# Peptides against a protein of PDB entry 3NZW, part 145

Target 1, 212 residues: chain A of PDB entry 3NZW
Amino acid sequence: TTTLAFRFQGGIIVAVDSRATAGNWVASQTVKKVIEINPFLLGTMAGGAADCQFWETWLGSQCRLHELREKERISVAAASKILSNLVYQYKGAGLSMGTMICGYTRKEGPTIYYVDSDGTRLKGDIFCVGSGQTFAYGVLDSNYKWDLSVEDALYLGKRSILAAAHRDAYSGGSVNLYHVTEDGWIYHGNHDVGELFWKVKEEEGSFNNVIG
Target 2, 222 residues: chain B of PDB entry 3NZW
Amino acid sequence: QFNPYGDNGGTILGIAGEDFAVLAGDTRNITDYSINSRYEPKVFDCGDNIVMSANGFAADGDALVKRFKNSVKWYHFDHNDKKLSINSAARNIQHLLYGKRFFPYYVHTIIAGLDEDGKGAVYSFDPVGSYEREQCRAGGAAASLIMPFLDNQVNFKNQYEPGTNGKVKKPLKYLSVEEVIKLVRDSFTSATERHIQVGDGLEILIVTKDGVRKEFYELKRD

## One batch from the design tools (peptide; made by RFdiffusion4, then SolubleMPNN)

Design b2_p20_7_s2 (from b2_p20_7, 7 letters changed)
Fold by OpenDDE base, seed 3:
Structure b2_p20_7_s2 (fold): chain B 212 residues (1-212), chain C 222 residues (1-222), chain A 20 residues (1-20)
Amino acid sequence: as target 1 above (212 residues)
Amino acid sequence: as target 2 above (222 residues)
Amino acid sequence: MEPTGGGFWHPAMLDIIHPA
């Protein structure tokens, strides 16, 4: 798996691959590793697919209960804290989760929290999570700046996942791409890695380790 | 060391069509190299036009299917005999599986039916309850042999339009029920030739708006 | 038989499903 999220002047970019594995077996090439918690909040999945899918879906229910009770949308800080508190209760039980909770509230602005099954909860501007995270960081860190246009930021997210898909055997399939703004998240499509690779290679003159 | 799990072999296969879905399984039940039964059905009609199979350790599979059937019954009691949708069934099965997260059912689960728009639907589950809606899925002993074949013949992977020099992919198209049945039969016939845990008989459940139909075919008995 | 994951799979999952 390779997931990433980063803040920039235009909000948040979230990009993830879609490969699921069981050992050396490619179980699926089409897994949705972004859970749409609500129209304004996204969760990402790395680690155990069932753990992430189950508990982030549960988190969605908790966020809805908050909205009904408090008559306002839950903050990204509060949503991530609910998840963090839950996984902490299971510490040592064997949950495997590396998640990012991404959203945009008027009070907080664009906000990203990293939450994992070890009990770590971090607020930050840039996170890459999964077996391919180091490959994604290599591309992302080299090209990131706050003042990216929305178009350039979307491309950078997509391009970073592509780099990880190329080098990490546990990542691949397609890139699912999201842009999060104050008005909510926008889905920017599913990009097949096979087609995307050749397109990027041709347009950039990159990936010269692969002969066409 | 305590090992509560067995492996009863077998293989299951689900394919969704435009207005139908198919869930198929062989009828061989085996332990190690000994055939326990040549006819032990593992695909079940659970009501509400939902068919289900949980392949792997048969004791766990049977337990899971029974629990789901009970869930369907209780759903009717609690919701004025409302039909359980396939997506709600998938969510329910996730909770059944994940409820045993720390002592899992040793099974690969597939359900098939029609979605709320009347389109064919197949959902597959891992042992602990992650699930995905897919066009096709193979599970069990010969899944590694069949799944690549399904990728090629259902999802048209690595197929290109003639004369395009590999630049234009073959467009996705729904298969007819006859085409799907043929693919299922070919899949199991081929798997039987190469895997000792697959054979004897093939039972196919076809879900349409008119209900569930069953078909049976003989497989090699070696 | 293994649970599905995204390249980071906890060893404890293997121990539960495949007791060594």
Scores: peptide ipSAE 0.074, ipTM 0.766, DockQ to the pose 0.172; fails the geometry check
Fold by OpenDDE base, seed 2:
Structure b2_p20_7_s2 (fold): chain B 212 residues (1-212), chain C 222 residues (1-222), chain A 20 residues (1-20)
Amino acid sequence: as target 1 above (212 residues)
Amino acid sequence: as target 2 above (222 residues)
Amino acid sequence: MEPTGGGFWHPAMLDIIHPA
């Protein structure tokens, strides 16, 4: 798995691969590793698919309850804290979660929290999570700027996942791409890694380690 | 160390069509190298036009299916006989599976039916309740043999239009029920040839708007 | 039989499904 999220002047970019594995077996190439918690809040999945899917869906319910009770959207901080508190209660039980909670509230602005099954909760501007994270960081860190255009930021997110998919055997399938703004998240499509690879190779003159 | 799980072998396969879905399974039940039964159905009509199979450890599979059937019953009681949708069924099954997260049902679960738009739907589950809607899925002993075949024949992976030098992919299209049944039969006959845990019989449940029908085919009994 | 995941496999998951 490779997931990433980063803040920039235009909001948040979230990009993830779609490969699920069970050992050496490719279980799926089409897993949705972004959970749309609500129109303004995204969760990403790395680690155990069931753990992430179950608890982030549960988180969605908690967020909805908050909205109903408080008549306002939950903050990204609060949402991530709910999840963090939950996983902390299961500390040592064997949950496997590496998640990012990404959202935009008027109070917080664009916000990313990393939450893992060890109970770690981190606020940050850039996170890559998964077995391919180092590959993604290699591309992302090298090209990241706060002042990226939305177009460039989207491309950078997509390109970083592609790099990880190329080098990490546990990442691949497709890139699911999101842009989070004050108005909510926007889905920017599913990009097949195979097609994307050749397109990028041709356009950039990159990936020269691969002979067509 | 004590292993609470058995492995009863077998293989299951789901394929969604445009306005139908198919869920198939062999009828062999084994333990180790011994055939317990040559006809132990593992694909079930659960009502509300939902078919289900949980393949792996049969005791767990049976328990899960029974719990789901009971869940369907209670759903009707609580919601004035409202039909359970396939997506709601999938969510329910997730909760059943994840409820035993720390002592999982040792099964690969597949359900099939029609979505709310009348389109074929197949949902697959890992042992702890991760689920995905897919066009096709193989599970069980011979899943590794069948799934690549389905990738090629249902999802047209690695197929290109002739004369395009591999530049134009074969377009996706829905398969007819007859084509799907053929693929299922070919899958299981092939799997039976190469895997000792698959054989004896093939039961296919076909879900349409008109309900669930069953087909049975003999497999090798070796 | 293993649960599905990606890139963050925790050994404890194996112990849950495959008790030694």
Scores: peptide ipSAE 0.076, ipTM 0.763, DockQ to the pose 0.156; fails the geometry check
Fold by OpenDDE base, seed 4:
Structure b2_p20_7_s2 (fold): chain B 212 residues (1-212), chain C 222 residues (1-222), chain A 20 residues (1-20)
Amino acid sequence: as target 1 above (212 residues)
Amino acid sequence: as target 2 above (222 residues)
Amino acid sequence: MEPTGGGFWHPAMLDIIHPA
């Protein structure tokens, strides 16, 4: 798995791969590793698929309950704290979760929290999470700047996942790409890694270690 | 070392069509190298046009299916006989599986039916309740043999239009029920030849708007 | 039990899922 999220002048980019594995077996190439909690809030999934799906879906329910009770959208801080508190209660039980809670509220602006099953909760501007995270960071850190255009930021997110998919056997399938703005998240499509690889190679003159 | 789980082998396969879905399973039940039964059905009509199979440890599979059937019954009681949708069924099964997260059902679960738009639907589950809607899924002993075949024949992976020099993929299209049945039969026939835990009989449940139809085919009885 | 089907977890990932 490779997931990433970063803040920039235009909001948040979220990009994830779609490969699921069971050891050496590719279980799926089409896993949705982003949960759409509400129109303004996303959760990413890394680690145990069931743990992430179950608890992030549960989180969605808690966020909805908050909205109903408080008559306002839950903050990213509060949403991530709910999840963090939950996983902390299960500390040592063997949950496997590496998640990013990404969203936009009027109060907070664009916000990213990292939450994992070890009880870590971190606010930050850039996170890559998963077995391919180091490969993603290599590309992302080399090209990141706050003043990226939306187009460049989307490409950078996509390109970083592609790099990870190329080097990490546990990452691949496709890139699911999101842009989070003040108006909510926008889905920017599913990009097959195979097709994307050859396109990028041709356009950039990159991946020269692979002979076409 | 204590192992609370058995493995009863077998293989299951789901394929979604445009307005139908198929869930198939062999009827062999085996422990290690001993055939326990040559006819032990593992694909079940659960009501509301939902068919289900939980393949792996048969005791766990049976328990899970019974719990789900009971859940369907209670759903009707609590919701004025409302039909349980396939997506709601999938969510319910997730909760059943994840409820035993720390002592899982040792099964690969597949359900098939029609979605709320009348389109064929197949959902697959891991032992602890992760799930995905897919066009096709193989589970069980011969899943590794069948799934690549399904990728090629259902999802048209690595198929290209002739004369395009591999640049244009074969377009996705729905398969007819006859084509799906043929693929299922070919899959199980092939699997039976190469896997000792697959064989004896093939039971296919076909879900349409008109209900669930059942077909049976003989497999190799080795 | 190791995840199958839709699972994408490896035990070793717990050591590397943390942000650098």
Scores: peptide ipSAE 0.022, ipTM 0.735, DockQ to the pose 0.132
Fold by OpenDDE base, seed 5:
Structure b2_p20_7_s2 (fold): chain B 212 residues (1-212), chain C 222 residues (1-222), chain A 20 residues (1-20)
Amino acid sequence: as target 1 above (212 residues)
Amino acid sequence: as target 2 above (222 residues)
Amino acid sequence: MEPTGGGFWHPAMLDIIHPA
């Protein structure tokens, strides 16, 4: 798995691969590793698919309850804290989660929290999470700027996941790409790695370690 | 280390069509190398045009299916006999599986039916309740033998239009029920040849708007 | 526990299926 999220002047980019594995077995190439918690919040999944899918869906319910009770959308901070508190209650039980909770509220602006099953909760501008995270960081860190255009930011997210898909055997399938703004998240498509790789290689003149 | 699980072998396979879905399973039940039964069905009609199989440890599979059937009954009680949708069924099964997150059902679960638009639907679950809607899925002992075949024949992976020098992928299209049945039969006959835990019989449940139909085919009994 | 990547099968189940 490789997931990433980063803040920039235009909001948040979220990009993830779609490969699921069971040991050496590729279980799926089409897993949805972004969980659309609600129209304004995204969760990413790395680690145990069931743990992430179950609890982030549960989180969505908690966020809805918040909205009903408080008559306003939940903050990203509060949403991530709910999840963090939950996983902390299960500390030592064997949950496996590396998640990012991403959203844009009027109060907070664009916000990303990293939450994992160890009970770590971190606010930050850039996170890559998964077995391919270091590969993604290599590309993302090298090209990241706050002032990226939306177009460039989307490409950078996609390109970073592609790099990870190339080097990490446990990442691949496709890139699912999201842009998060104050108005909510926008899905920017599913990009098959098999097609994307050759396109990028041709356009950039990159990936020269592979003969086309 | 304590291992409370058995493995009863077998294989299951789901494929969604345009307006139908199939869920198939062999009827062999085995422990290690000993055949317990040559006809132990593992694919079940659960009502509301939902068919289900939980393959792996048969005791866990049976327990899970029974629990789901009960869930369907309760859903009817609580919602004035409203039909349970396949997506709601999938969510319910997730909760059943994840409810035993720390002592999981040792099964790979597949359900098949029609979605609310009348389109074929197959949902696959890991032992702890991660689920995905897919066009096809094999589970069980011979899943590794069958899935690559399904990738090629259902999802048309690595197939290209002739004369395009590999530049144009074969377009995705739905298969007919007859084509799907052929693929299922070929899958299981092939799996039976290469895996000792698969064989004896093949039961196929076909879900359409008209209900669930069952077909049975003999497999090798070796 | 570091996030190691997503899998269809939960890591805990991998240990059951493929014990070391």
Scores: peptide ipSAE 0.037, ipTM 0.761, DockQ to the pose 0.210

Design b2_p20_7_s3 (from b2_p20_7, 9 letters changed)
Fold by OpenDDE base, seed 2:
Structure b2_p20_7_s3 (fold): chain B 212 residues (1-212), chain C 222 residues (1-222), chain A 20 residues (1-20)
Amino acid sequence: as target 1 above (212 residues)
Amino acid sequence: as target 2 above (222 residues)
Amino acid sequence: MEPTGGGFLHPFMLDIIHPA
């Protein structure tokens, strides 16, 4: 798995691969590793698919309850804290989760929290999570700027996942791409890694380690 | 070391069509190298045009299916005989599976039916309740033999239009029920040849708007 | 049988299931 999220002047980019593995077996090439919690809040999945899918869906329910009770959208801080508190209660039970909670509230602006099954909760501007995270960081960190255009930021997210898909055997399938703004998240499509690889190789003159 | 799980072998396969879905399973039940039964059905009509199979440890599979059937019953009681949608069924099954997260049902679960638009739907589950809607899925002992075949024949992976030098992928299209049944039969006959835990019989449940029909085919009994 | 995404289905499977 490779997931990433980063903040920039235009909001948040979220990009994830879609490969799921069980050992050496490719279980799926089409897993949705972004959970749309609500129109303004995304969760990413790394680690155990069931753990992430179940608890982030549960988180969605908690977020909706908050909205009903408080008549306002839950903050990204509060949403991530709910999840963090939950997984902390299961500490040592064997949950496997590396998640990012990404959203935009008027109070917080664009916000990313990393939450894992160890109970770690981190606020940050850039996170890559999963077995391919180091490959993604290699591309992302080298090209990241706060002042990226939306187009360039989307491309950078996509390109970083592609790099990870190329080098990490546990990442691949496709890139699912999101842009989060004050108005909510926008889905920017599913990009097959095979097609994307050749396109990027041709356009950039990159990936020269691969001969035709 | 305490191992509460058995492995009863077998293989299951789901394929969604345009306006139908198929869920198939062999009827062999084994323990180790012994055949317990040559006809133990593992694909079930659960009502509301939903078919289900939970393949792996049969005791867990049976328990899960029974719980789901009961869930369907209670859904009707609680919601004035409302038909359970396939997506709602999938969510319910996730909760059944994840409810035993720390002592899981040792099964790979597949359900098939029609979505709310009348299109074929197949949902697959890992042992702890991760689920995905897919066009096709193989599960069980011979899943590793069948799934690559389905990738090629249902999803047309690695197929290109002739004369395009690999530049144009074969377009995705829905398969007819006859084509799907053929693929299912070929999958299971092939799996039976190469896997000792698959054989004896093939039961296919076909879900259409008109309901669930069953087909049965003999497999090798070796 | 392994969970999707890795990890262990049960603590006793630590030696059976490939770690993520």
Scores: peptide ipSAE 0.270, ipTM 0.810, DockQ to the pose 0.132
Fold by OpenDDE base, seed 5:
Structure b2_p20_7_s3 (fold): chain B 212 residues (1-212), chain C 222 residues (1-222), chain A 20 residues (1-20)
Amino acid sequence: as target 1 above (212 residues)
Amino acid sequence: as target 2 above (222 residues)
Amino acid sequence: MEPTGGGFLHPFMLDIIHPA
């Protein structure tokens, strides 16, 4: 798995691969590793597919309850804290989760929290999470700027996942790409890694370790 | 370490069509190398045009299917006999599976039916309740033999239009019920030849707007 | 427990760390 999220002047980019594995078996190439919690909040999945899918869906319910009770959308801080508190209650039980909660509220602006099953909760501007995270960071850190255009930021997110898919055997399938703004998240499509790789190689003159 | 789980072998396969879905399973039940039964159905009509199979440890599979059938009954009681949608069924099954997250059902679960638009739907589950809607899925002992075949023949993976020098992928299209049945039969006959835990009989449940139809085919009995 | 039938006895993983 490779997931990433980063803040920039235009909001948040979220990009993820779509491969699931069971040992050496590729279980799926089409997993949705972004959970659309609500129109303004995204959750990413790494670790146990069931753990992430179940609890982030549960989180969505908690966020909706918050909205109903408080007559206001939940903050990204509060949403991530709910999840963090939950996984902390299960500490030592064997949950496997590496998640990012991404959203945009008027109060907070664009916000990313990392939450994992160890009980870690971190606010930050850039996170890559998964077995391919180091490969993604290599590309992302080298090209990241706060002042990226939306177009360049989207490309950078996509390109970083592609790099990870290329090097990490446990990442691949496709890139799912999101842009989060004050008006909510926008889905920017599913990009098959097989097609994307050759396109990027041709356009950039990159991936010269592969001949063809 | 104590292992409370058995493996009863077998294989299941789901394929969604445009206005139908198929869920098939062999009828062999085995422990290690000993055939317990040559006809033990593992694909079930659960009502509301939902068919279900949970393949792996048969005791767990049977328990899960029974629980789901009960869930369907309760849904009718609580919602004035409203039909349970396939997506709601999938969510319910997730909760059944994840409710035993720390002592899982040792099964690969597949359900098939029609979505609310009348389109064929197949949902697959891991042992702890992650689920995905897919066009096709194989589960069980011979899943590793069948899935690559389904990738090629249902999802048209690695197929290109002739004369395009590999530049144009074969377009995705729905298969007819007859084509799907042929693929299912070929899958199971092939799997039976290469896996000792697959054989004896093939039961296919076909879900359409008109209900569930069952077909049975003999497999090799070796 | 060893995976059978493509590892169906294992939960599907979205790996966080490279297996050692």
Scores: peptide ipSAE 0.273, ipTM 0.807, DockQ to the pose 0.078
Fold by OpenDDE base, seed 1:
Structure b2_p20_7_s3 (fold): chain B 212 residues (1-212), chain C 222 residues (1-222), chain A 20 residues (1-20)
Amino acid sequence: as target 1 above (212 residues)
Amino acid sequence: as target 2 above (222 residues)
Amino acid sequence: MEPTGGGFLHPFMLDIIHPA
């Protein structure tokens, strides 16, 4: 798995691969590793698919309850804290979760929290999470700027996942891409890694370690 | 060390068509090398045009299917006989599975039906309730033999248009019911030849807008 | 005994950095 999120002047980019594995077996190439918690909040999944899918869906319910009670959207800080508190209660039970909670509120602006099953909760501008995270960071950190255009930011997110998919055997399938703004998240499509690889190679002159 | 789980082998396969879905399973039940039964159905009509199979440890599979069937009944009682949608069924099954997160049902679950738009739908589940809607899925003992075949024949992976030098992929298209049934039969016949835990009989449940149809085919019994 | 049959490994295991 490779998931990433980063803040920039235009909001948040979220990009994830879609491969699921069971050991050496590729179980799926089409897994949705982003949970749309609500129209303004995204959760990413790494680790145990069921743990992430179940608890992030549960988180969505908690966020909705907050909205109903408080007549205001939940903050990203509060949403991530709910999840963090939950997983902390299960500490030692064997949950496997590496998640990013990404959203945009008027109060907080664009906000990303990393939450894992060890009880770690971190606020930050850039996170890559999963077995391919180091490969994604290599591309992302090298090209990241706060002042990226939306187009360039989207491409950078996509390109970083592609790099990870290329090097990490546990990452691949496709890239799912999101842009989060104050108005909510926008889905920017599913990009098959096989097709994307050749396109990027041709356009950039990159991946010269692979002979076409 | 006491292991509460058994493995009863078998294989299941789901394929979604345009306006139909199929869920198929062999009827062999085995423990290690000993055939317990040559005819133990593992694909079930659960009502509301939903078919389900939970393949792996048969005791867990049967328990899960029974719980789901009961859930369907309760859904009708609570919601004035409203039909349970396939997506809602998937969510319900997730909760059933994850409710035993720390002592899981040792099964690969597949359900098939029609979505709210009348399109074929197949959902697959891991033992603890992760689920995905897919065009096709194989599960169980011979899943590793069948799934690559399905990738090629249903999803047309690694198929290219003739004369394009591999530059143009074969376009995705829905298969007919007849094509799907043929593919299922070929898959199970092939699996039976190469895997001892697959054989005896093949049951195919076909879900259409008109309901669930069941077909049976003999497999190798040796 | 782990069932020796076709190990239904969690088909949807998202590979997190397993601690080595």
Scores: peptide ipSAE 0.126, ipTM 0.775, DockQ to the pose 0.069; fails the geometry check
Fold by OpenDDE base, seed 4:
Structure b2_p20_7_s3 (fold): chain B 212 residues (1-212), chain C 222 residues (1-222), chain A 20 residues (1-20)
Amino acid sequence: as target 1 above (212 residues)
Amino acid sequence: as target 2 above (222 residues)
Amino acid sequence: MEPTGGGFLHPFMLDIIHPA
């Protein structure tokens, strides 16, 4: 798995691969590793698929309950704290979760929290999470600027996942791409890694280690 | 070392069509190298046009299916005989599986039916309740043999339009029920030839708007 | 049967999911 999220002047970019593996077996190439909690809040999945899918869906329910009770959207801080508190209660039980809670509220602005099954909760501007995270960071860190255009930011997110998919055997399938703004998240499509690789190679003159 | 799980082998396969879905399974039940039964059905009609199979450790599979059937019954009681949708069924099964997260059901679960729009639907589950809606899925002993074949024949992976020099992919299209049945039969016939845990009989449940139909075919009895 | 990382089956990849 490779997931990433970063803040920039235009909001948040979230990009994830779609490969699931069981050892050497590719279980799926089409897994949705982004959970759409609400129109303004996303959760990413790395680690155990069931753990992430189950608890982030549960989180969605808790967020909805908050909205009903408080008559306002839950903050990203509060949503991530709910999840963090939950996984902390299961500490040592063997949950496997590396998640990013990404969202936009009027109070907080664009916000990213990293939450893992060890009980870590971190606020930050840039996170890559998964077996391919180092490959993604290599591309992302080299090209990241706060002042990126939305187009450039989307491309950078996509390109970083592509790099990870190329080098990490546990990452691949497709890139699911999101842009989070004040008006909510926007899905920017599913990009097959095979097609994307050749396109990027041709356009950039990159990936010269692969002979076409 | 104590192992609480058995492995009863077998293989299951789901394929979604446009207005139908198919869930198939062989009827062989095996432990190690001993055939326990040549006819032990593992694909079940659970009501509400939902068919289900949980393949792996048969005791766990049977338990899970029984729990789900009971869940369907209670759903009717609690919701004035409302039909359980396939997506709601999938969510329910997730909770059944994840409820045993720390001592999982040792099974690969597939359900098939129609979605609320009348389109064929197949959902697959891991042992702890991760699930995905897919056009096709193989589970069980010969899944590794069948799934690549399904990728090629259902999802048209690595197929290109002739004369395009590999630049234009074969377009996705729904398969007819006859085509799907043929693929299922070919899949199981092939799997039976190469895997000792697959064989004896093939039971296919076809879900349409008109209900569930069952077909049976003989497989190699080796 | 092993669970997957990412979207399907269960083996825990905690050691490789932490941000650097």
Scores: peptide ipSAE 0.041, ipTM 0.753, DockQ to the pose 0.171; fails the geometry check

